# Designs tried in a protein design run: peptides against a protein of PDB entry 3HTU. Part 43

Target 1, 75 residues: chain A of PDB entry 3HTU
Amino acid sequence: RRPEEWGKLIYQWVSRSGQNNSVFTLYELTNGEDTEDEEFHGLDEATLLRALQALQQEHKAEIITVSDGRGVKFF

## One batch from the design tools (peptide; made by RFdiffusion4, then SolubleMPNN)

Design b2_p18_3_s2 (from b2_p18_3, 7 letters changed)
Fold by OpenDDE base, seed 4:
Structure b2_p18_3_s2 (fold): chain B 75 residues (1-75), chain A 18 residues (1-18)
Amino acid sequence: as target 1 above (75 residues)
Amino acid sequence: MEEDKEIVKKKLEEIKKK
């Protein structure tokens, strides 16, 4: 899959899951219990980042960088 | 953004504790 395709799957999950909190760490998305049944579970961080960057270009997400890692806010 | 950064930091710390 292309990064854009992964981004679509991730955003679909965010939309369907009815999450109250739209802020995630990148680790939560690919290694968390809440996404164990999703196709993007276990996705390498590099590919995940590219997927989120694609969503960011669509103004559907904002990547958050801090000292100990990265997160993302979905819109 | 700063508030969201703090949320991410907190989440990362929680994951680190596990």
Scores: peptide ipSAE 0.650, ipTM 0.888, DockQ to the pose 0.833
Fold by OpenDDE base, seed 3:
Structure b2_p18_3_s2 (fold): chain B 75 residues (1-75), chain A 18 residues (1-18)
Amino acid sequence: as target 1 above (75 residues)
Amino acid sequence: MEEDKEIVKKKLEEIKKK
């Protein structure tokens, strides 16, 4: 899959799951309990980042960088 | 955005402790 395709799958999960909190760490998306049944679970962080960057270009997400790692806010 | 950064920081701290 291309990064844009992964981004689509991730965003579909966010929009359909009824999440109250739109802020996630990158780890939560690929290693968290809430995404265990999703195709993108276990996705390497490099590919995940590219997928989120594609969503960011569409103004559907904002990648948040802090000293201890990265997160993302979905819109 | 700064508030969201704090949320991310706290989440990362929780993950490290697991």
Scores: peptide ipSAE 0.648, ipTM 0.887, DockQ to the pose 0.852
Fold by OpenDDE base, seed 2:
Structure b2_p18_3_s2 (fold): chain B 75 residues (1-75), chain A 18 residues (1-18)
Amino acid sequence: as target 1 above (75 residues)
Amino acid sequence: MEEDKEIVKKKLEEIKKK
């Protein structure tokens, strides 16, 4: 899958999950219990980042960088 | 954005404590 395709899958999950909190760490997206059944579970962080960057270009996400790691906010 | 950063920081701390 291309990064854009991964991004689509991730965004679809976020949209249908019904979660009020739209801020995630990159870790919980691919390693969290909530995504265990998702196709993108276990996705390497490099590919995940590229997927999120694709979403960011579409103004559907904003990657958040802090000292201890990265997160993302979905719109 | 700063508020979101704090949320991320907190989440990362929680993950680290696991």
Scores: peptide ipSAE 0.648, ipTM 0.887, DockQ to the pose 0.841
Fold by OpenDDE base, seed 1:
Structure b2_p18_3_s2 (fold): chain B 75 residues (1-75), chain A 18 residues (1-18)
Amino acid sequence: as target 1 above (75 residues)
Amino acid sequence: MEEDKEIVKKKLEEIKKK
């Protein structure tokens, strides 16, 4: 799958689960309990980041960078 | 953004703590 395709799957989950406007760490998205049954669970961080960057270009997400790591907010 | 940054920071701290 291309990063854009992964982004679509992630965004669909966020929308269906009512998680829009919520903040996640990158770890929560791919290793968290809430996404265990999703296709993107276990996705490597590098690919995840590219997927989120694609969503960011579409104004559907905002990647948040802090000193100790990264997170993301969906819109 | 600042509020969201604080949320991310706290979440990262919790993950590290556990």
Scores: peptide ipSAE 0.648, ipTM 0.886, DockQ to the pose 0.900

Design b2_p18_3_s3 (from b2_p18_3, 7 letters changed)
Fold by OpenDDE base, seed 3:
Structure b2_p18_3_s3 (fold): chain B 75 residues (1-75), chain A 18 residues (1-18)
Amino acid sequence: as target 1 above (75 residues)
Amino acid sequence: MEEDKEIVRKKLEELKKK
C-alpha cells in the first residue's frame, strides 16, 4: 500500500470510532490495544509518518513533535 | 497547539515508565 492508502485506512478508523479531535502518540496508533484489529496495526513508524503527512496535506491531521517523540491530532 | 503538545508529552512519559 502507498502512504496515501494507509492514511485513508487510518482516517476511516478515526471517523467510525469517534476519535476525531483526539490526540495519539504514533505508538498508540500502531501498537495500541484500540487498533489491534485494524490493518494498520503493526505498521512501521516511517510508513505511518508518511501516511499521516498525507492526511495533514488534506487538513485531516496535524503531526505534533516534542522532545521525546511525535504524536498526531485528527480533525 | 501547546496544549496538544503537552498531551503528547504526558502520553510519551507514561509509555516510557512502562
Scores: peptide ipSAE 0.642, ipTM 0.885, DockQ to the pose 0.931
Fold by OpenDDE base, seed 4:
Structure b2_p18_3_s3 (fold): chain B 75 residues (1-75), chain A 18 residues (1-18)
Amino acid sequence: as target 1 above (75 residues)
Amino acid sequence: MEEDKEIVRKKLEELKKK
């Protein structure tokens, strides 16, 4: 899959999950309990980052970088 | 952005505790 294809899958999950909190760590997306059954679970961080960058270009996400790691806000 | 950064920081901190 291309990064934008992964991004689509991730955003679909965010949209259909009905979660109130739209901010995630990258770890939560690929290693969290809530995404265990998702196809993007276990995705390497580098590929995940590229997927999120694709969403960011579409103004559907914003990657957040802090000292201890990365997160993302979905729109 | 700063508020969202704080949310991410807190989430990462909680993950470290596990």
Scores: peptide ipSAE 0.647, ipTM 0.887, DockQ to the pose 0.824
Fold by OpenDDE base, seed 2:
Structure b2_p18_3_s3 (fold): chain B 75 residues (1-75), chain A 18 residues (1-18)
Amino acid sequence: as target 1 above (75 residues)
Amino acid sequence: MEEDKEIVRKKLEELKKK
């Protein structure tokens, strides 16, 4: 899958999950319990980042970088 | 985005404690 395709899958999950939180760590997305049944579970961080960057280009996400790691906010 | 950064920091901190 291309990064854009991964991004679509991730965004679809975020949209349908019904979660009130729109901010995630990258780890939560690929290693979290809530995504265990998702195709993107276990996705390497590099590919995940590219996927999120694709969403960011579409203004659907904002990658958040802090000293101890990265997160993302979905819009 | 500062609030969001803090949320991320907190989440990462919690992960680190696990």
Scores: peptide ipSAE 0.640, ipTM 0.885, DockQ to the pose 0.869
Fold by OpenDDE base, seed 1:
Structure b2_p18_3_s3 (fold): chain B 75 residues (1-75), chain A 18 residues (1-18)
Amino acid sequence: as target 1 above (75 residues)
Amino acid sequence: MEEDKEIVRKKLEELKKK
């Protein structure tokens, strides 16, 4: 899958689960309990980041960078 | 953004404790 395709799957989950405007760490998205049954669970961080960057270009997400790591907010 | 940054910081801190 291309990063854009992964982004679509991630955003679909966020939307259908009603978690828009929620903030996640990258770890929560790929390793958390809430996404265990999702296709993107276990996705490597590099691919995840590219997927989120694709969503960011579409104004559907905002990647948040802090001193200790990164997170993301979905819109 | 600042509020969201603080949320991320807190989440990362909690993950580090586990």
Scores: peptide ipSAE 0.643, ipTM 0.886, DockQ to the pose 0.930

Design b2_p18_3_s4 (from b2_p18_3, 9 letters changed)
Fold by OpenDDE base, seed 1:
Structure b2_p18_3_s4 (fold): chain B 75 residues (1-75), chain A 18 residues (1-18)
Amino acid sequence: as target 1 above (75 residues)
Amino acid sequence: REKDKEIVRKRLEEIKKK
């Protein structure tokens, strides 16, 4: 899959699931319990970042960078 | 977006503790 295709799958999960939080660490998206049944679970962080960057271009996500790592907010 | 940054910081700290 292309990064854009991964982004689509991730955003579909975010928009269709009844998530309490719209902010995630990158680790939570691919290694968390909430995504264990999703195709993108276990996705490498480099590919994940590219997927999120594609969503960011569409104004569907914002990548958040802090001193100890990265997160993302979905819109 | 300082609020969102703080959320991410706290989550990262919690993950490190586990």
Scores: peptide ipSAE 0.638, ipTM 0.893, DockQ to the pose 0.865
Fold by OpenDDE base, seed 2:
Structure b2_p18_3_s4 (fold): chain B 75 residues (1-75), chain A 18 residues (1-18)
Amino acid sequence: as target 1 above (75 residues)
Amino acid sequence: REKDKEIVRKRLEEIKKK
């Protein structure tokens, strides 16, 4: 899959899951319990980042960078 | 933006502790 295809799958999950909080660490998206049944569980961080960057171009996400790592906010 | 950054910082700390 291309990064933008992964981004589509991730955003579909965010939209359908009814999450109260739209902020995630990158680790939570690919290694958390909430995504264990999703196709993108276990996705490498490099591909995940490119997927989120594609969503960011569509104004569907904002990548958040802090000292100890990265997260993302979905819109 | 600062509020969201703080949320990410706290979550990262929680993951490191587990």
Scores: peptide ipSAE 0.646, ipTM 0.895, DockQ to the pose 0.848
Fold by OpenDDE base, seed 3:
Parts: sequence; structure tokens; C-alpha cells
Structure b2_p18_3_s4 (fold): chain B 75 residues (1-75), chain A 18 residues (1-18)
Amino acid sequence: as target 1 above (75 residues)
Amino acid sequence: REKDKEIVRKRLEEIKKK
């Protein structure tokens, strides 16, 4: 899959999951319990970042960088 | 946005504890 395609799958999950919090660590998205049944579970971080960057271009996400790692906020 | 950064920081800390 292309990064844009992964981004679409991720955003679809965010939209339908009913999660109250729109902020995630990257680890939570690909290794968390909440996404175990999703196709993007286990996705490598490099590909995940490209997927999120694609969403960021569409103003659907913002990648958050802190000292110890990265997260993302979905819109 | 600083609030969102703090949320991410805290969660990263929790993950590291595991």
C-alpha cells in the first residue's frame, strides 16, 4: 500500500472508532490494544509517518514532536 | 498546542514504564 492508502485506513478508523481523545502516540496507533484488529496494526514507524504526513497535507492530522517521541492529533 | 504536546509526553512516559 502507498502511504496515502495507509493514511486513509487510519483516518477511517479514527472516524468510526468513537474514541473520545483525538491525540495519540505513534506507538498507540500501531501497537496499541485498540487497533489490534486493524490492518495498520504493526505498521513500521517510517511508513506510518508518511501516512500521517499525507493526512497532514489534507489538514486531517497534525504530527506532534516532543523530546521522547512523536504523536498525532486528528481533526 | 502545548497542551497536546504535554499529553503526548505523558503517554510516552507511561509506555516507557512498561
Scores: peptide ipSAE 0.651, ipTM 0.896, DockQ to the pose 0.885
Fold by OpenDDE base, seed 4:
Structure b2_p18_3_s4 (fold): chain B 75 residues (1-75), chain A 18 residues (1-18)
Amino acid sequence: as target 1 above (75 residues)
Amino acid sequence: REKDKEIVRKRLEEIKKK
């Protein structure tokens, strides 16, 4: 899958999963219990980042960088 | 955005503790 295709899957999960939080760490998206049944579970962080960057271009997400890691806010 | 950063920081800390 291309990064933008992964982005689509991720955003679909965010918008349909009934999540009440819009902020995630990147680790939670690929290694968290909430995404264990999702195709993007276990996705390498580099590919995940590219997927999120694609969503960011569409103003559907904002990547958050802190000293100890990265997260993302979905819109 | 600063609040969002703090949320991420706290989440990362929680993950570290596990």
Scores: peptide ipSAE 0.651, ipTM 0.896, DockQ to the pose 0.839

Design b2_p18_4_s1 (from b2_p18_4, 10 letters changed)
Fold by OpenDDE base, seed 1:
Structure b2_p18_4_s1 (fold): chain B 75 residues (1-75), chain A 18 residues (1-18)
Amino acid sequence: as target 1 above (75 residues)
Amino acid sequence: SEKLKELMEKAKEEAKKR
């Protein structure tokens, strides 16, 4: 899958599960309990970041970056 | 990290208030 395709799957989960306006660390999205049954569980962080960047371009997410980590807010 | 945790908690609180 391309990053954009992963982004679509991630946002579909966000919308269907009622996680809009929620904030996650990148680790929580791919390693957390809430996404254990999702296809993107276990996705490598580099691909995840590219997927989220695609969503950010569509104004569906905002990536939060600090010196020692990253997170994301979904809209 | 503690710094990231603090930022994420603040972001979560802000999101809930909206």
Scores: peptide ipSAE 0.107, ipTM 0.664, DockQ to the pose 0.308
Fold by OpenDDE base, seed 5:
Structure b2_p18_4_s1 (fold): chain B 75 residues (1-75), chain A 18 residues (1-18)
Amino acid sequence: as target 1 above (75 residues)
Amino acid sequence: SEKLKELMEKAKEEAKKR
């Protein structure tokens, strides 16, 4: 899958699970309990980041970068 | 990290207020 396709899957989960307007660490998205049954569970962080960047381009997410790690806010 | 955790929690709380 392309990063954009992963982004689509991720945002579909966000929307159907009511996680819009929520904040996650990147770890929580791919390693957390809430996404255990999702196809993107276990996705490598590099690909995840590209997927989220695609969503950010669509104004569906905002990537949060700090010195200690990264997170994302979904809209 | 603990710092990231704290920042994310604050962000989550703000998101809930919206």
Scores: peptide ipSAE 0.106, ipTM 0.664, DockQ to the pose 0.284
Fold by OpenDDE base, seed 3:
Structure b2_p18_4_s1 (fold): chain B 75 residues (1-75), chain A 18 residues (1-18)
Amino acid sequence: as target 1 above (75 residues)
Amino acid sequence: SEKLKELMEKAKEEAKKR
């Protein structure tokens, strides 16, 4: 899958599970309990970041960068 | 890290207020 295709799957989960307006660390998104049954669980962080950047271009997410890590807010 | 955890929790709290 291309990053934008992963982004689509991720955002579909966000919408279906009612996680709009929520914040995740990148680790929680691909390694957390809430996404264990999703196809993108276990996705490598590099591909995840590109997927989220695609969503950010569509104003569906905002990547949060701090000195010690990264997260994402979904809209 | 603990700093990341704290910052992300604050971000989550702010997100809930929006």
Scores: peptide ipSAE 0.095, ipTM 0.655, DockQ to the pose 0.339
Fold by OpenDDE base, seed 2:
Structure b2_p18_4_s1 (fold): chain B 75 residues (1-75), chain A 18 residues (1-18)
Amino acid sequence: as target 1 above (75 residues)
Amino acid sequence: SEKLKELMEKAKEEAKKR
């Protein structure tokens, strides 16, 4: 899958699960309990980041970087 | 922001788990 395709799957989950306007660490998205049944669970962080960057370009997400790691806010 | 603070706290917790 292309990053854009992963982004689509991720945002579909966000929308269906009512997680809009929520903040996640990148780890939570791919390793958290809430996404265990999703296709993107276990996705490598590099690919995840590219997917989120695609969503960011569409104004559907904002990547947040702090000293202890990275996260994302979905709109 | 509150959400950024939340992210920071979550990030700290995950960092400890890794």
Scores: peptide ipSAE 0.095, ipTM 0.679, DockQ to the pose 0.106

Design b2_p18_4_s2 (from b2_p18_4, 12 letters changed)
Fold by OpenDDE base, seed 4:
Structure b2_p18_4_s2 (fold): chain B 75 residues (1-75), chain A 18 residues (1-18)
Amino acid sequence: as target 1 above (75 residues)
Amino acid sequence: KKKLEELKKKIEEKAKEL
């Protein structure tokens, strides 16, 4: 899958999951319990980042960078 | 993992600015 395709799958999950918190660490998205049944579970961080960057271009997400890692806020 | 919990907290705090 292309990064844009992964981004679509991820955003679909965000939209359908009904979770109250739309802020995640990158680790939570690919290794968390909440995404165990999703196709993007286990996705490498490099590909995940590219997927999120595609969503960011569409103003559907913003990647958050701190001193010791990255996360994302979905809109 | 405590490191991941601390990371999440930092990200949540920064997310409040968005």
Scores: peptide ipSAE 0.704, ipTM 0.919, DockQ to the pose 0.855
Fold by OpenDDE base, seed 3:
Structure b2_p18_4_s2 (fold): chain B 75 residues (1-75), chain A 18 residues (1-18)
Amino acid sequence: as target 1 above (75 residues)
Amino acid sequence: KKKLEELKKKIEEKAKEL
């Protein structure tokens, strides 16, 4: 899959999951319990980052960088 | 675990600025 295609799958999950919080660490998205049944579970961080960057271009997400790692806020 | 929780907290705090 292309990064844009992964981004679409991720955003579809975010939109339909009913999550109270739209903020995630990158680890939570690909290794967390909430995404165990999703196709993008286990996705490597590099590909995930490219997928999120595609969503960021559409103003659907913003990647957050702190000293200890990265996360994302979905819109 | 504690490191992940601390990371999440930092991400959430910064997310408030967005």
Scores: peptide ipSAE 0.699, ipTM 0.917, DockQ to the pose 0.858
Fold by OpenDDE base, seed 2:
Structure b2_p18_4_s2 (fold): chain B 75 residues (1-75), chain A 18 residues (1-18)
Amino acid sequence: as target 1 above (75 residues)
Amino acid sequence: KKKLEELKKKIEEKAKEL
């Protein structure tokens, strides 16, 4: 899958899952319990980041960087 | 676990600005 395609899958999950919090660490998205049954579970961080960057271009997400790591906020 | 939890808190705090 292309990054844009992964991004679409991720965003679909975010949109439909009814999450109380739209903020995630990158680890939560690909390794968390909430996404165990999703196709993007286990996705390598590099590919995940590219997928999120694609969503960011569409103003559907914003990657958050702090000293200890990265996360994302979905819109 | 503790490290990830702390990271999440930092990200959440910064996310409030977005």
Scores: peptide ipSAE 0.699, ipTM 0.917, DockQ to the pose 0.849
Fold by OpenDDE base, seed 1:
Structure b2_p18_4_s2 (fold): chain B 75 residues (1-75), chain A 18 residues (1-18)
Amino acid sequence: as target 1 above (75 residues)
Amino acid sequence: KKKLEELKKKIEEKAKEL
């Protein structure tokens, strides 16, 4: 899958699970309990980041960077 | 685990500005 396709799957989950306006660490998205049944569970962080960047271009997410890691807020 | 929780809190605080 291309990053844009992963982004679509991730945002579909956000929408149908009511996670709009929610905040996640990148680890929670791919390794957390909430996404364990999703296709993107276990996705490598590099690919995840590219997927989220695609969503960010569409104003559906914003990647948050702090000193000790990254996360994302979905809209 | 503790580091992850601390990271989450930092991200949440920054997210309030968005």
Scores: peptide ipSAE 0.702, ipTM 0.918, DockQ to the pose 0.896

Design b2_p18_4_s3 (from b2_p18_4, 10 letters changed)
Fold by OpenDDE base, seed 2:
Structure b2_p18_4_s3 (fold): chain B 75 residues (1-75), chain A 18 residues (1-18)
Amino acid sequence: as target 1 above (75 residues)
Amino acid sequence: KKKLEELKKKIEEEAKKR
């Protein structure tokens, strides 16, 4: 899959989920229990970042970088 | 896990600023 395609799958999950918080660590998205049944579970971080960057271009997400790592906020 | 929880909190705090 292309990064944009992964991004679409991720965003679809986010938009359909009943989660109150739309902020995630990268680990949480691909290794967390909440996404175990999703196709993007287990996705490598490099590919994940490219997918999220594609979503950023569409103003659907913002990658957040702090000293200890990265996360993402979905819109 | 404690490390990840701390990271999550930092990201959430940063997200509030944006």
Scores: peptide ipSAE 0.685, ipTM 0.914, DockQ to the pose 0.875
Fold by OpenDDE base, seed 3:
Structure b2_p18_4_s3 (fold): chain B 75 residues (1-75), chain A 18 residues (1-18)
Amino acid sequence: as target 1 above (75 residues)
Amino acid sequence: KKKLEELKKKIEEEAKKR
């Protein structure tokens, strides 16, 4: 899959999952219990970042970088 | 786990600033 295709799958999950909080660590998205049944579970971080960058271009996400790592806010 | 929780807190705090 291309990064844009992964981004679509991720955003579909965000939209349908009814999450109370739209902020995630990258680890939560690909290694968390909440996404165990999703196709993007286990996705490598490099590909995940490219997928999120595609969503960011569409104003659907914002990648957040702090000293200890990265996360994402979905819109 | 503690480090991941701290990371999440930092990301949430940063998100509030945006």
Scores: peptide ipSAE 0.683, ipTM 0.914, DockQ to the pose 0.878
Fold by OpenDDE base, seed 1:
Structure b2_p18_4_s3 (fold): chain B 75 residues (1-75), chain A 18 residues (1-18)
Amino acid sequence: as target 1 above (75 residues)
Amino acid sequence: KKKLEELKKKIEEEAKKR
């Protein structure tokens, strides 16, 4: 899959899961309990980041970088 | 585990500033 294809799958999950919190660490998206049944579970961080960057270009996400790691906010 | 919780908190706080 291309990064934008992964991004589509991730965003579909975010949109349909009814999550109360739209902010995630990168670890939560690919290793968390909430995504265990999703195709993108276990996705490597490099590919995940590229997928999120594709969503960011579409104004559907914002990658947040802090001193000790990264996360993402979905819109 | 604790580090991830702290990271999540920092990301949430940063998100609120945006």
Scores: peptide ipSAE 0.683, ipTM 0.913, DockQ to the pose 0.873
Fold by OpenDDE base, seed 5:
Structure b2_p18_4_s3 (fold): chain B 75 residues (1-75), chain A 18 residues (1-18)
Amino acid sequence: as target 1 above (75 residues)
Amino acid sequence: KKKLEELKKKIEEEAKKR
């Protein structure tokens, strides 16, 4: 899958689960318990970041970088 | 930026919850 295709799957989960306006660390999205049954669970962080960047271009997400890591807010 | 600081706090809170 291309990054934008992963982004679509991730955002579909966000919408279905009512997680719009929620904030996640990148680790939580791919390794957390809440996404165990999702296709993107276990996705490598580099590909995840590209997927989120695609969503960011659509104003559906904002990637947040802090001193000790990254997170994302979904809209 | 105030928005970034608020979001950073939210990320930290989420990290603690999980």
Scores: peptide ipSAE 0.651, ipTM 0.899, DockQ to the pose 0.110

Design b2_p18_4_s4 (from b2_p18_4, 13 letters changed)
Fold by OpenDDE base, seed 4:
Structure b2_p18_4_s4 (fold): chain B 75 residues (1-75), chain A 18 residues (1-18)
Amino acid sequence: as target 1 above (75 residues)
Amino acid sequence: MEKLKELLEKVKKKAEEL
């Protein structure tokens, strides 16, 4: 899958799961318990980042960078 | 895992500004 295709899958999960919290660490998305059954679980962080960047271009997400790592806010 | 929790808090704090 291309990054934008992964992004679509991720955003579909976000939108249909009814998450109250729209903020995640990158680790939570690919290694968290909440996404164990999702196709993108276990996705490498580099590919995940590219997927989220694609969503960011669509104004559906914003990548958050802090000193100790990265996260994302979905819109 | 504790570090992950700390990271999440940092991310959430910054997210409030978005």
Scores: peptide ipSAE 0.504, ipTM 0.871, DockQ to the pose 0.864
Fold by OpenDDE base, seed 2:
Structure b2_p18_4_s4 (fold): chain B 75 residues (1-75), chain A 18 residues (1-18)
Amino acid sequence: as target 1 above (75 residues)
Amino acid sequence: MEKLKELLEKVKKKAEEL
């Protein structure tokens, strides 16, 4: 899958999962319990980042960088 | 898990600025 395709799958999950909070660490998206049944579970962080960057271009997400790692806010 | 929790809190705090 292309990064844009992964991004689409991720955003579909986010928009339909009824999450209380739209902010995630990158680890939560690919290794968390809430995404165990999703196709993007286990996705390497590099590919995940590219997928999120694609969503960011579409104004659907914004990647957040802090001292200890990265996260993302979905819109 | 504790480190993950700390990271999440940092991310959430930063997200408030968006």
Scores: peptide ipSAE 0.508, ipTM 0.871, DockQ to the pose 0.871
Fold by OpenDDE base, seed 1:
Structure b2_p18_4_s4 (fold): chain B 75 residues (1-75), chain A 18 residues (1-18)
Amino acid sequence: as target 1 above (75 residues)
Amino acid sequence: MEKLKELLEKVKKKAEEL
């Protein structure tokens, strides 16, 4: 899958899951319990980042960088 | 796990600025 295709799958999950908050660490998306049944679970961080960057271009997400790592806010 | 939780809190705080 291309990064854009991964991004689509991730955003579909976000949209359907009804999360109480829309902020995640990158680790939570690919290694968390909430996504164990999703195809993108276990996705390498590099590919994940590219997928999120594609969503960011569509204004559907914003990647957040802090001193200790990265996260993402979905819109 | 504690480190991950701390990271999440930092991310959430930064997210409030968006």
Scores: peptide ipSAE 0.498, ipTM 0.867, DockQ to the pose 0.871
Fold by OpenDDE base, seed 3:
Structure b2_p18_4_s4 (fold): chain B 75 residues (1-75), chain A 18 residues (1-18)
Amino acid sequence: as target 1 above (75 residues)
Amino acid sequence: MEKLKELLEKVKKKAEEL
């Protein structure tokens, strides 16, 4: 899959998950318990980042960088 | 796990500014 295709799958999950909190660490998205059944579980961080960057271009997400790592906020 | 919690809190805190 291309990064933008992964982005679509990720955003579909975010949209239908019904979670109140739309903020995740990158680790949670690909290694967390909440995504164990999703196709993007286990996705390498480099590809994940590119997928999220594609969503960011569509104003559907914003990548958050802190001193100890990265996260994302979905819109 | 503790580092993950700390990272999450930092991300959440910064996300509040968005």
Scores: peptide ipSAE 0.500, ipTM 0.868, DockQ to the pose 0.868

